# Ledger of designs, part 47: peptides against a protein of PDB entry 4M9S

Target 1, 135 residues: chain A of PDB entry 4M9S
Amino acid sequence: SRGLVGVECITPYSYKSLAMALQRCVEVLSDEDRSALAFAVVMPPGVDIPVKLWSCVIPVDICSNEEEQLDDEVADRLKRLSKRGALLSGKRMPVLTFKIDHIIHMFLKHVVDAQTIANGISILEQRLLEIGNNN

## One batch from the design tools (peptide; made by RFdiffusion4, then SolubleMPNN)

Design b1_p15_6_s1 (from b1_p15_6, 7 letters changed)
Fold by OpenDDE base, seed 3:
Structure b1_p15_6_s1 (fold): chain B 135 residues (1-135), chain A 15 residues (1-15)
Amino acid sequence: as target 1 above (135 residues)
Amino acid sequence: DRVRRLLAEAARRAL
């Protein structure tokens, strides 16, 4: 995986070129995958997050009410994103997790609508509190 | 930073 982990963008030119490359990658995504990527900005960068927690913020339009099917659909979307321009990095073992890189996260913070980010954070906090109370 | 704390706690339970 040629991860962006080693790209120290030191110059403004490097940042602009990277942003343009990322924008092109985003433009070729399906509407569903682009939506999933937008909500990935709610997650802290550099943290391996299990699929169950991603499902708290990734919107799924059409699935059965079964929680297991929700996680599978979310996982499929995140897998597709991980195969596109290193937008996410996935780990299969010991538990399926995904991580957003700092550079990708920084890009998304500039292009995703501020109200969308705020709403996503509120929803995530609420759902995490509910999970915490049920355990 | 509240989100990070909640995620860290939830992640410890899920992993």
Scores: peptide ipSAE 0.483, ipTM 0.915, DockQ to the pose 0.033
Fold by OpenDDE base, seed 1:
Structure b1_p15_6_s1 (fold): chain B 135 residues (1-135), chain A 15 residues (1-15)
Amino acid sequence: as target 1 above (135 residues)
Amino acid sequence: DRVRRLLAEAARRAL
């Protein structure tokens, strides 16, 4: 399976203390992790979301077409993000999930391109409907 | 709201 096309974040330095710190954290990310973070804005804040559903929007460039490897790669990216300034919150029990906080989500809404957000939401909805039809 | 509902349904089926 293939995720969304990678995107870059816009980094204006006009935000107060916390947003400035978050921007610095974003700037030092790899291109892959920054792209993953950008598409995290598509998810509703404050909701524990399983890795399988994150894989619907996180862009991954994997040599293997194995779905199992896709989920593992997505999980690794989300884990790295959770270790950097608590960009995400991970839970291992009872199932591995990740959550975007309201503060981080608000930050991303200002720095991610609006068309990217709209496209991401549309793709997420389509993929969720497809999952629903196959289960 | 639509995304939240779809996520909830997909999560219920996937877990």
Scores: peptide ipSAE 0.483, ipTM 0.915, DockQ to the pose 0.032
Fold by OpenDDE base, seed 2:
Structure b1_p15_6_s1 (fold): chain B 135 residues (1-135), chain A 15 residues (1-15)
Amino acid sequence: as target 1 above (135 residues)
Amino acid sequence: DRVRRLLAEAARRAL
């Protein structure tokens, strides 16, 4: 069990600069994409996560009752986030997955409301349990 | 199995 080697920010200055850059990137997002990014903090960093699992936590306001449409909308949001430097990394092969980087995840932990994070985790856990029980 | 693993990972990181 390799402990979370905390990414030691080499200098406080680099961290501040990165945080400022990330904040600017977040500010120019649409409300929907910013919301998606906020809930991305619920996911473990450095793990390639299938879109279906992202859909468990990424809020979608306007979706038909079809699960396929939910995944597509979530995928579109995550794709837009991945096009912005370092926010998410997407892989299409072998399965469409997205990963949040450790640095971004650490940033989000500081800027996203703690209750939002807790709620997101709870929702994820509930939905994962439901998926597990249905499987 | 993967879902359970992710849940465990998510839970550990939340704490």
Scores: peptide ipSAE 0.404, ipTM 0.862, DockQ to the pose 0.036
Fold by OpenDDE base, seed 4:
Structure b1_p15_6_s1 (fold): chain B 135 residues (1-135), chain A 15 residues (1-15)
Amino acid sequence: as target 1 above (135 residues)
Amino acid sequence: DRVRRLLAEAARRAL
């Protein structure tokens, strides 16, 4: 599996204004989509990231280890997130990419466990290096 | 910064 074990980004902490609205959006997500959103925090905000690279951190367990199936499942999750308010922004051309906005990213940095973020970044770096070495 | 660099490099290969 290229994904991580899913984590939740729901917090018992009270936030003001935008954070409360975002928290409500997170609470109505499925467990899978919420986990995908949590790991979106490892990506730099404001950057259009190809689905292939999202697949390095989005926690997906598929029955097949085929890369195409992984990318499709990741894309579906990210698409659902993009339909939930402003959680993500999708772009189809020239290739399918998704972007996390600065505000959402800032929110996630406060609600996702710091160790989870650190681990996610480490795994992302490792997988990106592997991709680089295989080319 | 490292992640950004690695993403940029990987993106060039994926695009």
Scores: peptide ipSAE 0.488, ipTM 0.916, DockQ to the pose 0.032

Design b1_p15_6_s2 (from b1_p15_6, 7 letters changed)
Fold by OpenDDE base, seed 1:
Structure b1_p15_6_s2 (fold): chain B 135 residues (1-135), chain A 15 residues (1-15)
Amino acid sequence: as target 1 above (135 residues)
Amino acid sequence: SRVQQLLAEASQRAL
């Protein structure tokens, strides 16, 4: 069952101001962290998502193909993003998860390239199916 | 959506 999505009322002025602030935060990110943030738009807002599932969409270029290293690297990126204002919210218990808020998600939907979003959704779907088949 | 359903199922397994 899909939880009821809370209605957020943002005035045009508030949204514009927030968007400007967020844009400034995005501009100072590294290419890797900015890319991670872009793909965060693929996730549903307001849901605590385990790092393992984030790794399905967050692009990581690592020398080792070890899954553990991949998850750790993804976690590090998400942790950095969570420290940059309200970009992400981390939760350690019961397992390490990250959540994107509706406001940030809405911002990303307006600034991230549509093809990037579509590709990310397709990749996520494919990898989730693979995980489901292997477990 | 299909993705949302799959994500929910996967999340339940991971949590």
Scores: peptide ipSAE 0.480, ipTM 0.913, DockQ to the pose 0.034; fails the geometry check
Fold by OpenDDE base, seed 3:
Parts: C-alpha cells; structure tokens; sequence
Structure b1_p15_6_s2 (fold): chain B 135 residues (1-135), chain A 15 residues (1-15)
C-alpha cells in the first residue's frame, strides 16, 4: 500500500478518496491483524502507547497466558500494522510503543461497529484499573 | 475521560 501521502484536505472528495485507500489497506490484512486494527480505535489518537497497554485490548487467541508471550504476540501484530502505511507508528525507545494517527482513528470510528468500540473501552478500563491496583 | 486518565497514569508507570 502507498499509505497516506500529502497534506490533509478538507474537501469531500479528498475524504472519500482517503477512505477508499484506507479500506483497501484493511482488506489485505489477515483476520487477526484486521481485528487488532479494529480494537486500535479504543486508544486515543496521537499518543505513544506501550505494548503492555495495547495488550489490554488487542485480542490474542493462540499463545499462552504468559505475559511475555502475550506481549510478544501483540507486538508482532502491531509491527505488521505499522508496516502498512500510516495505520500505526512504532517507537522502540525508551520502550516499545505504538501510536494511532488521528486520520486513521477517525476512519476506524466510522467503520468499526459501535458495540465493539464500547466493549473495547469497557475492557480497557477494567484492565487498566487492575494493573493500577497490582502495582 | 476516565479511560484517558487511567491510560495516562499507566503509561507514565510503563515508560
């Protein structure tokens, strides 16, 4: 995919074109990566989020319940997404983080099911509270 | 939001 190119435009035409381009990027993802991307909408845009916190919302069905393995699997998914244009932006220092762009976030808010978003927010809130209480 | 606050706090601990 070409990713997002150029300056953000405010025209309806530009919006439609951008949406079409993003939809094409999403369509070529695996089911697992597409699911991960869907739940990325739960995160606030423009914020570098540590992988540990991404693991609170990114669904993992295959690996064991060991934290290290879960984080590794989540990281792999997010890394793949970061290679697909502007879907995510990753940083390795000081800790591995990923960020969702405002444009991508806006797109996802319009295409991801509202109930999925609501559930994701609820799950994130619950798990963040648990993490906070255990530290 | 509540989530934003919790996320900020958790992020600060993780970084």
Amino acid sequence: as target 1 above (135 residues)
Amino acid sequence: SRVQQLLAEASQRAL
Scores: peptide ipSAE 0.486, ipTM 0.915, DockQ to the pose 0.032
Fold by OpenDDE base, seed 4:
Structure b1_p15_6_s2 (fold): chain B 135 residues (1-135), chain A 15 residues (1-15)
Amino acid sequence: as target 1 above (135 residues)
Amino acid sequence: SRVQQLLAEASQRAL
């Protein structure tokens, strides 16, 4: 499977104003959506990232090894997150992409476990290299 | 960073 297997840790943190609202939003997510959001911190903020690349860091269990199925599952999670307002911004055309905003990214950097972030970055790098070598 | 560079390259291929 190409999904990232890891333990997410979003620790409740006391922030002012927007961050507190974001924390409440995070707390009502499902476990799998919250996990997806945690690993979203690995992506650079303000950049439209194709779903295929999101699949390099979003932890997903799939019933098939088909990449299309993986992308669909990842897309579903990201779509749900995008419906939570400022969490993610999605674009459908020409390619389905998602973007994390700077404010959300800053929030996640403070609430996601540092080791989770480090592992996610490492895995992303590895998988991007593999993709690059196969194209 | 290395990751950012790789991501940029991969993104361009995917878009």
Scores: peptide ipSAE 0.482, ipTM 0.914, DockQ to the pose 0.032
Fold by OpenDDE base, seed 2:
Structure b1_p15_6_s2 (fold): chain B 135 residues (1-135), chain A 15 residues (1-15)
Amino acid sequence: as target 1 above (135 residues)
Amino acid sequence: SRVQQLLAEASQRAL
């Protein structure tokens, strides 16, 4: 599964039009980037999230066990998504962060599989707790 | 939410 479900939104035309445009944008993504986008829905919109925290939920298939390399791989995926414009907004300084906008988040909440969202939230919570306990 | 709280705390440590 790609993590995204092709759901037709029952919304005003303006949103529907945007949703259609976003759907087309999603369709041209690689499976890796599309998966990353799907899991972006677990993040609160409008918040600059450090890459380290993104790495808690963005799936990495083939990568070293080294944390720095994991962060780099996640960052690359998020960077590619940010180049699609409205999907994500990246900030390089002072710390590399990415933010999902409200409208994109709203879109994702409608099209991302509910179980994917639930799993992502659970994973994020667990890993954040682990980070907190290990510091 | 719990996640939001944890994110906030973790973000402060990561920034």
Scores: peptide ipSAE 0.486, ipTM 0.915, DockQ to the pose 0.031

Design b1_p15_6_s3 (from b1_p15_6, 9 letters changed)
Fold by OpenDDE base, seed 4:
Structure b1_p15_6_s3 (fold): chain B 135 residues (1-135), chain A 15 residues (1-15)
Amino acid sequence: as target 1 above (135 residues)
Amino acid sequence: DRVREMLAEASRKAL
């Protein structure tokens, strides 16, 4: 797919221009995918993160408590986001992971509410602790 | 960074 994968921000002007382009990309997303993208700001940029860990912050309503279903739904959302150029980068092997780009992360930090980010981080930390305690 | 460290540890368990 055509996208903004090669775009980088080196000046405030570049950032503003990119932000405008990214905003248009965000506007055409479904509500669910846009929500997923918003919470992607919680993750550190440039890190390949397993879907299981993404599921700690990506909001999903599933009709089952099966973790496989949660991971599948989260993966589908992240896959759709990855089709939007630079929004996310997916890697299938050895484990399905997704990475948020630095420039996208910078964009999201400016457009996502600070309290939402803070809450998301707290939720992530809590759920990571729970995962750690269960293993 | 706390989040990075926690993710690294969790990733090790998930991979």
Scores: peptide ipSAE 0.566, ipTM 0.930, DockQ to the pose 0.032
Fold by OpenDDE base, seed 2:
Formats: C-alpha cells, sequence, structure tokens
Structure b1_p15_6_s3 (fold): chain B 135 residues (1-135), chain A 15 residues (1-15)
C-alpha cells in the first residue's frame, strides 16, 4: 500500500465562478479520484512529475504491494483526472508524467486542510529520501 | 523549494 489516508475535497462556493465550476467537477468524481485530486496539492504546480513520484502521495491501499501495480493504479486515477477540465495535464512521452496547474493548485490549497497538506509534504519528503537511499 | 529540489533529483532517477 502507498499514499495517504484519503481526503475528500469540497468547497462551499455557490456563485458562478471558477471555484464553483471546479467544485462541480470535483463532486462528480469517484471517491478514489477525488482523494487523488486532494493529495495532488502536495505537488508543486507547473512541474511534470513521473507517476512513480505521484505514487508517493496518491492514496492506494487495495492493490498488491508490487510497485508496478501501484504505479498503474495511480496512473489510472491521474489519467481520469487529466480528462477533467484543467485538473491535471498528462504527458505520455517520453515518460508518463502528470502536472498540476497553478490555478488548480491554488484552488486545492484553499479547500484542502492545511495540516493534511503539511502531512502530505512530510510523507512525500520521507518517501523521496527513502527512494534516494535505495537509489 | 526543498520539495522541488527533492522531486527534481528523484525525477532524474525515475525518468
Amino acid sequence: as target 1 above (135 residues)
Amino acid sequence: DRVREMLAEASRKAL
């Protein structure tokens, strides 16, 4: 298993705005995809991040412990998110990566709990260090 | 900044 305990991302925005549009988009997501979106806020915006690194923060707890399978599950979630508005941008070549845009990132920073974000960052850092140690 | 740097390094290894 990898990632964080899932968090649902919702907003109280009700006026015609970007936030409202994003909220509607979020509401139609599955619980798993919504959780993935929430933890996408941990990543810096505008950076193409390999799926392997996304798997450090995207919650996956129902698949096998095989890293490739974990990455595949994460990739599927991120792919679904990339089909929604401006939530994520995916690149298939040369390596599968995903990027969160600044506007979406800013939105998520307002709607995801600050402590959750901080914890996510800490976990990401820890897992990146582990990757570094194992090379 | 720290996270960005760590991600950059890890990305080089992952890509």
Scores: peptide ipSAE 0.567, ipTM 0.930, DockQ to the pose 0.032
Fold by OpenDDE base, seed 3:
Order: sequence, then C-alpha cells, then structure tokens
Structure b1_p15_6_s3 (fold): chain B 135 residues (1-135), chain A 15 residues (1-15)
Amino acid sequence: as target 1 above (135 residues)
Amino acid sequence: DRVREMLAEASRKAL
C-alpha cells in the first residue's frame, strides 16, 4: 500500500539568520502548540507521516469519553503549526499527513531538551510496537 | 535509522 516519502530541503538562508527567525516564531506559539512542535523532533525529517503515527508522540490531554478524538486533536495542532510556514507542511490527499523538513528538525535538535528527545523516541518506539502487535 | 524503519513498517501494516 502507501509508503513514506522523503523530501530533501534546500535553503539559501544562513544558519544564524534562520535560527533567529525560527526562535521568534516559536516564542509566539501557545504552550500546547510549542509542546507539539518540541515533540516533532522525534520524527525523521523529510517524511510524510500519517496523523495516526503523529499521535504516538504529540502529547494531548483528553478526557476518557473523548479518547476517540485523539487523532482529530493532534491533527488540529499540527495544522496550526503548518500555518506557521516552514515549521510543518501538511498534505490532505490521498492521506492526511504532516512532515517536518530537515532544517526545522536540525534547529529543534539544538534547542529541545535532550532528555525530552530521548523519552519521546522511547515512547514512539513502544507505541509503534503496540500498533504492530494488534495490527 | 531505526525510527524511520519502524514508521515505514507501521504505515504498511496499520494504514
């Protein structure tokens, strides 16, 4: 069926100028959107990833009676981030996916707490295994 | 990359 597609990102901007611009964009985000962006660093850059798999790493606090809305809430957060231009890119067809580019990913690797990244990777791997076990 | 491989596998099986 469908596979993941990788895209290489090229920019004429210098690292310093781009980092300053990105930092400003991050500072004006809400706390929940900034948290979602932080955990986006766990995903490999340049890959269109379905929302279901994003939900494995994006932290969302939902009441028990609303657990079925997890993917929708995650999608809303990722959509808001995609409206910040280079932070994320969304694709609606044929499947709703989001992608983080190499430059944004590299920026996040330098500014997100190392323990947060490590924990996020561990949780992602665990949840992916669970998905694989129950198909 | 381990994560990339796991994501690809999960996508093929569950999506």
Scores: peptide ipSAE 0.565, ipTM 0.927, DockQ to the pose 0.035
Fold by OpenDDE base, seed 1:
Structure b1_p15_6_s3 (fold): chain B 135 residues (1-135), chain A 15 residues (1-15)
Amino acid sequence: as target 1 above (135 residues)
Amino acid sequence: DRVREMLAEASRKAL
């Protein structure tokens, strides 16, 4: 297993809004996809981020620790999220990247626990430093 | 801001 401990995203939004629509989308996700979505809030909105860097924050609990398999699993999760209410936007060329929209990011900031976000940011920074040292 | 900068640098290396 690798990554952050997953947290289920729960929201009590009841207003006729985009938030309500997003809540419904979140409720039908699998536990693993919902966890991935929760930790997507750690990323800055509007930035095309390579899958390899997404793997720094997206938790993987069952797959092999091999980097290739890990990135593939993360990519699959992000792809599924991108197909549900456009929770993410993917690009295939020149490199496979995903970005979180500002609106989705704002939604997640309200429904994901603040300590979870803070911990995720800390872990992301640590892992990015490690990547930088290895390259 | 720090995260954005770190991601930008890491992205250049990952691409």
Scores: peptide ipSAE 0.568, ipTM 0.930, DockQ to the pose 0.032

Design b1_p15_6_s4 (from b1_p15_6, 8 letters changed)
Fold by OpenDDE base, seed 2:
Structure b1_p15_6_s4 (fold): chain B 135 residues (1-135), chain A 15 residues (1-15)
Amino acid sequence: as target 1 above (135 residues)
Amino acid sequence: SAVAEMLRRASEAAL
């Protein structure tokens, strides 16, 4: 598969200083929220992504048989992340979406191992295919 | 998760 491609970002901030600040933000997260943030790296930066698509990659330890509950749990995690500075940007209208910023995405790309990223992209693509086939 | 632990370790190294 072609996979998802990230876009390079130019920032006026020192990468070292920004990275340290972001790492401190990550440190105070719960393991659950930190895991969600890690998998956010598989999403294309700067794009408003519907919660349904986030649910394709955000791991949920408590399996629910109800798809709606799964999406709600994912939405709650993403909402918490959006409240932690600029980790994510949420929009409620017209559709509930979340967007990862280029700077945050760049940070995650350096912290999350390449194999995890590749696996996440593969899972996303597979699940998108399944969604597409069901429609 | 292993991913969460990886992020934790990376963040701690910067503190």
Scores: peptide ipSAE 0.106, ipTM 0.708, DockQ to the pose 0.123
Fold by OpenDDE base, seed 5:
Structure b1_p15_6_s4 (fold): chain B 135 residues (1-135), chain A 15 residues (1-15)
Amino acid sequence: as target 1 above (135 residues)
Amino acid sequence: SAVAEMLRRASEAAL
């Protein structure tokens, strides 16, 4: 098992300057959007991730059990995040995807609790297995 | 950091 040696992203921005910049963005987020941002740390940085996979880890309280509605709600949250502080980059073609920036991801690794990250990864793995078994 | 604390709390509440 080759551990993905995470490419240390060298950023010209100091940790302090990044934290200060993000503080303004985070302070204006809803609780739901802040939760979505926290769980973005579970995803690999610099990779275009389809909304379906984001929906495996982003917590959503919806009235409907329809899968389509879950993906739509997750997409809306990710879209809002993408409009703030270059947190995420969205692509619409060929498939709707979102990508977390390396610098932002490094920041999240420092501020999100390690156990939370581990739990999020575990949840993602479990749900991916379920998706795979249902295909 | 205020950012760190806010993200931590949000993450814990979501789990």
Scores: peptide ipSAE 0.077, ipTM 0.681, DockQ to the pose 0.716
Fold by OpenDDE base, seed 4:
Structure b1_p15_6_s4 (fold): chain B 135 residues (1-135), chain A 15 residues (1-15)
Amino acid sequence: as target 1 above (135 residues)
Amino acid sequence: SAVAEMLRRASEAAL
């Protein structure tokens, strides 16, 4: 199985192999799923992040203004990404969470522009503060 | 790379 699982980015060759594997995975994604993948770089790698937190940074274009629908749409995108093997790892219990792998995160840090990353972090921080103040 | 460009375009469109 030629999954991204087991790819270590410790050499230029490893990076090239990861890039080639990701190219095949990303080529078949919708624009929305590719966008979701790009913004996954904002999250800390190796941490199980609840969907509510993912919804703070994953852009949703088609969804209505209802928060529940937003979370569902985000979850669907993350689920689709998780089906691509090492892109994301999902857990349903006790809370629905997704985790980005260190290798994928490292790749994204190289291919997503710095301004996008900075903006995403800023948005995340702002929305987290808003959530925290409302609870 | 093609992957980088695809991700870049997607992210820029979302911002």
Scores: peptide ipSAE 0.065, ipTM 0.673, DockQ to the pose 0.781
Fold by OpenDDE base, seed 1:
Parts: C-alpha cells; sequence; structure tokens
Structure b1_p15_6_s4 (fold): chain B 135 residues (1-135), chain A 15 residues (1-15)
C-alpha cells in the first residue's frame, strides 16, 4: 500500500534490496498465503480488482459448500497479504478490492515458476469466460 | 495482454 507507487527507475541495487526484503517476507508466509501471493502474478498490476475476481485464481484447498465462504476465505488471505508491507493494497469502498503494485508484480514474474504462471492465466481465462456466459 | 484486457472488462463490470 504505502511505499512503491512510483514507476520510478529502480536501480539494480534498489531492485536487489527490494528482492531481498520481499524474499524475507515471502519466507515467513504460510503455504496458503504464499500460494495466494504467487497467483497474484496473473493479475494486471495497478488495478483495483474485486475479491470475486481474485477468487478465480487464488487456490483454496478446503472445499467450502457455499460460494460465499470461498470469497470470504480469499478475502482473508488477501487481507493478510495487504498487512505484509507493500504486497497488496486493499480498498473497501465502493466495493472490496485488492491491487498488486507493479514492482511487486515484476518481482513475482521473476520468482514464480513459469508453468504456475501459465496455468494461472489459463484458469483465469476459463473462469472469466464462464462468468461472462453465466452472468 | 488478452487476459489483462478481459480482467479489466470484468473488473469494470463488477465495480
Amino acid sequence: as target 1 above (135 residues)
Amino acid sequence: SAVAEMLRRASEAAL
């Protein structure tokens, strides 16, 4: 949320320092929250995205019987990530949204497995098509 | 990106 709104030229040194700091933040996450963060790479950076759309890509291992429970679980994960420095920025009004900053997104593109990214994009595309067809 | 554009449209519809 606070720090890295500036698309300013990150020097290689600044990038390295940021990467190291982010690595430390990622290492202390739970497996679930780390997975949620990884899949944030499929989202366009700098866009306020509703929780419903995040739920299209955030993996949830616990089968909830209700779709509402899925959104709540996703929201909780994203909320936790938003409390971890600049990982995500949350906005409550007019609707609950989360945004990944460009710099964090760039970091994720370097550290997340390429196959995971490809799979996440494919899943997102499919689910967005389904939403568009059903709603 | 096609995915980004699709998501943008979906986001705009949901906001």
Scores: peptide ipSAE 0.031, ipTM 0.663, DockQ to the pose 0.034

Design b1_p15_7_s1 (from b1_p15_7, 8 letters changed)
Fold by OpenDDE base, seed 3:
Structure b1_p15_7_s1 (fold): chain B 135 residues (1-135), chain A 15 residues (1-15)
Amino acid sequence: as target 1 above (135 residues)
Amino acid sequence: LTYPTKDLFRFDAVL
């Protein structure tokens, strides 16, 4: 897939057109998938991120406390996002990872609520510290 | 963590 990475927004017109297209893509998502996309803003763009790290910030209502089920549900949401308008890029091998493109990340930085971004960063930092202390 | 989905995006800031 020719990633959007090569699309330089050369003109303000191109930027506005892309923003409108992305807005329409976001509006047709389910509430769950839209929430997952919003929290993708806390990830560094252009980096292949393992599902385990995504599971630190993606909100999932699971009836079971099993960590394995959490990763599977997060992976399913991210897979759906990767199939819709190249919002994410997934890789299955060697390890299942997802990447947010720079253009999509820039869009999210402008449209996601500031409190949501702050909360997402705080949660990610806390979970990373917990993982680091348990290893 | 359940966030109100209605307030996640502010599209007026980009348009």
Scores: peptide ipSAE 0.048, ipTM 0.692, DockQ to the pose 0.471
Fold by OpenDDE base, seed 1:
Structure b1_p15_7_s1 (fold): chain B 135 residues (1-135), chain A 15 residues (1-15)
Amino acid sequence: as target 1 above (135 residues)
Amino acid sequence: LTYPTKDLFRFDAVL
């Protein structure tokens, strides 16, 4: 297959390409964090996105129905992902935000299931509309 | 939002 033209990547595991290194990173994630990463593909790359908007698409099964607790759980997952190499970049000030870099986003577009991407976009659009109607 | 039951990743598309 025409692989992602990856930059050469030197890692502690001696991976020759960024794609190989990223695959290994994804494989060792928990089911929760891996799901969060998959749905990160629906966000625009290079943009600092508030946690509230991330919570529209990040799957959470083990949380209270309270919105504040949902945002906290989502933030914890995104923080863990930000500590796994270049998967996400967190910014605490002035507001807590997370950003997906262009190269990671490009990788995800190639490896995330197409139906998952389509569903994630639809869910994001629906949730944004609901938020807009309630404010 | 509940986790999907299907596989989320297809790495053969890149590697």
Scores: peptide ipSAE 0.431, ipTM 0.794, DockQ to the pose 0.548
Fold by OpenDDE base, seed 5:
Structure b1_p15_7_s1 (fold): chain B 135 residues (1-135), chain A 15 residues (1-15)
Amino acid sequence: as target 1 above (135 residues)
Amino acid sequence: LTYPTKDLFRFDAVL
């Protein structure tokens, strides 16, 4: 059974106003937070994703090879994005997770560079395989 | 992780 290709129906008028507002929101982000938001597009919308999995795709420059430092830096970026309202929502319990909203995800699919999306998916797949093989 | 060299966003695709 080929699953229902969900018709992404964006209502044109609501979409244009939202797109303009979101563009302004993206433009005022720091370079680091803007990069994190771009790569958020590779995650499924509406799913609470643990920080460990976010760290697979969000680019971070850290001085230490310690995995804990990477997760902490990623968590800080995601927390800042969550303060921008509909971009992300965070849960602290039972496990620290972040979720991308469906509407924001649909917006990102249209405005993030296609090669960036493809690269992000490839990186995520590779890191998931590595995690799976090391466990 | 390989950092992209391109502009991450293309708003002209929607606006």
Scores: peptide ipSAE 0.436, ipTM 0.795, DockQ to the pose 0.527
Fold by OpenDDE base, seed 4:
Structure b1_p15_7_s1 (fold): chain B 135 residues (1-135), chain A 15 residues (1-15)
Amino acid sequence: as target 1 above (135 residues)
Amino acid sequence: LTYPTKDLFRFDAVL
């Protein structure tokens, strides 16, 4: 799997103070929303990503007969995250997309478990290949 | 894609 590109970003806050604030924000999330946030690290920062691509890496426990609800469930989680400060930025037009900013992405790269990052990248690569082959 | 059962975050790496 390919590694994430390193990004340097300037913040108006000290990294430590920002990290502490973000940690507190993460700790109060539900397990579902916290999992969604963790896997957001595999997305490139500053890019409006369609929900369909987010659904490739956001973990969802749904029944097989409800797979059609995957995008909706993912969208709901990302929407909740977008309401938590600068965690995500949502855009509804022209299509529903979500974006992770550089600062949050840099934070996640440091605090998300290394195995989770590696797994997320592998899953994303696999799903992208599947999408590419089916289109 | 199911939820992981382990801790996803390691805040000691930053704090």
Scores: peptide ipSAE 0.448, ipTM 0.799, DockQ to the pose 0.523; fails the geometry check

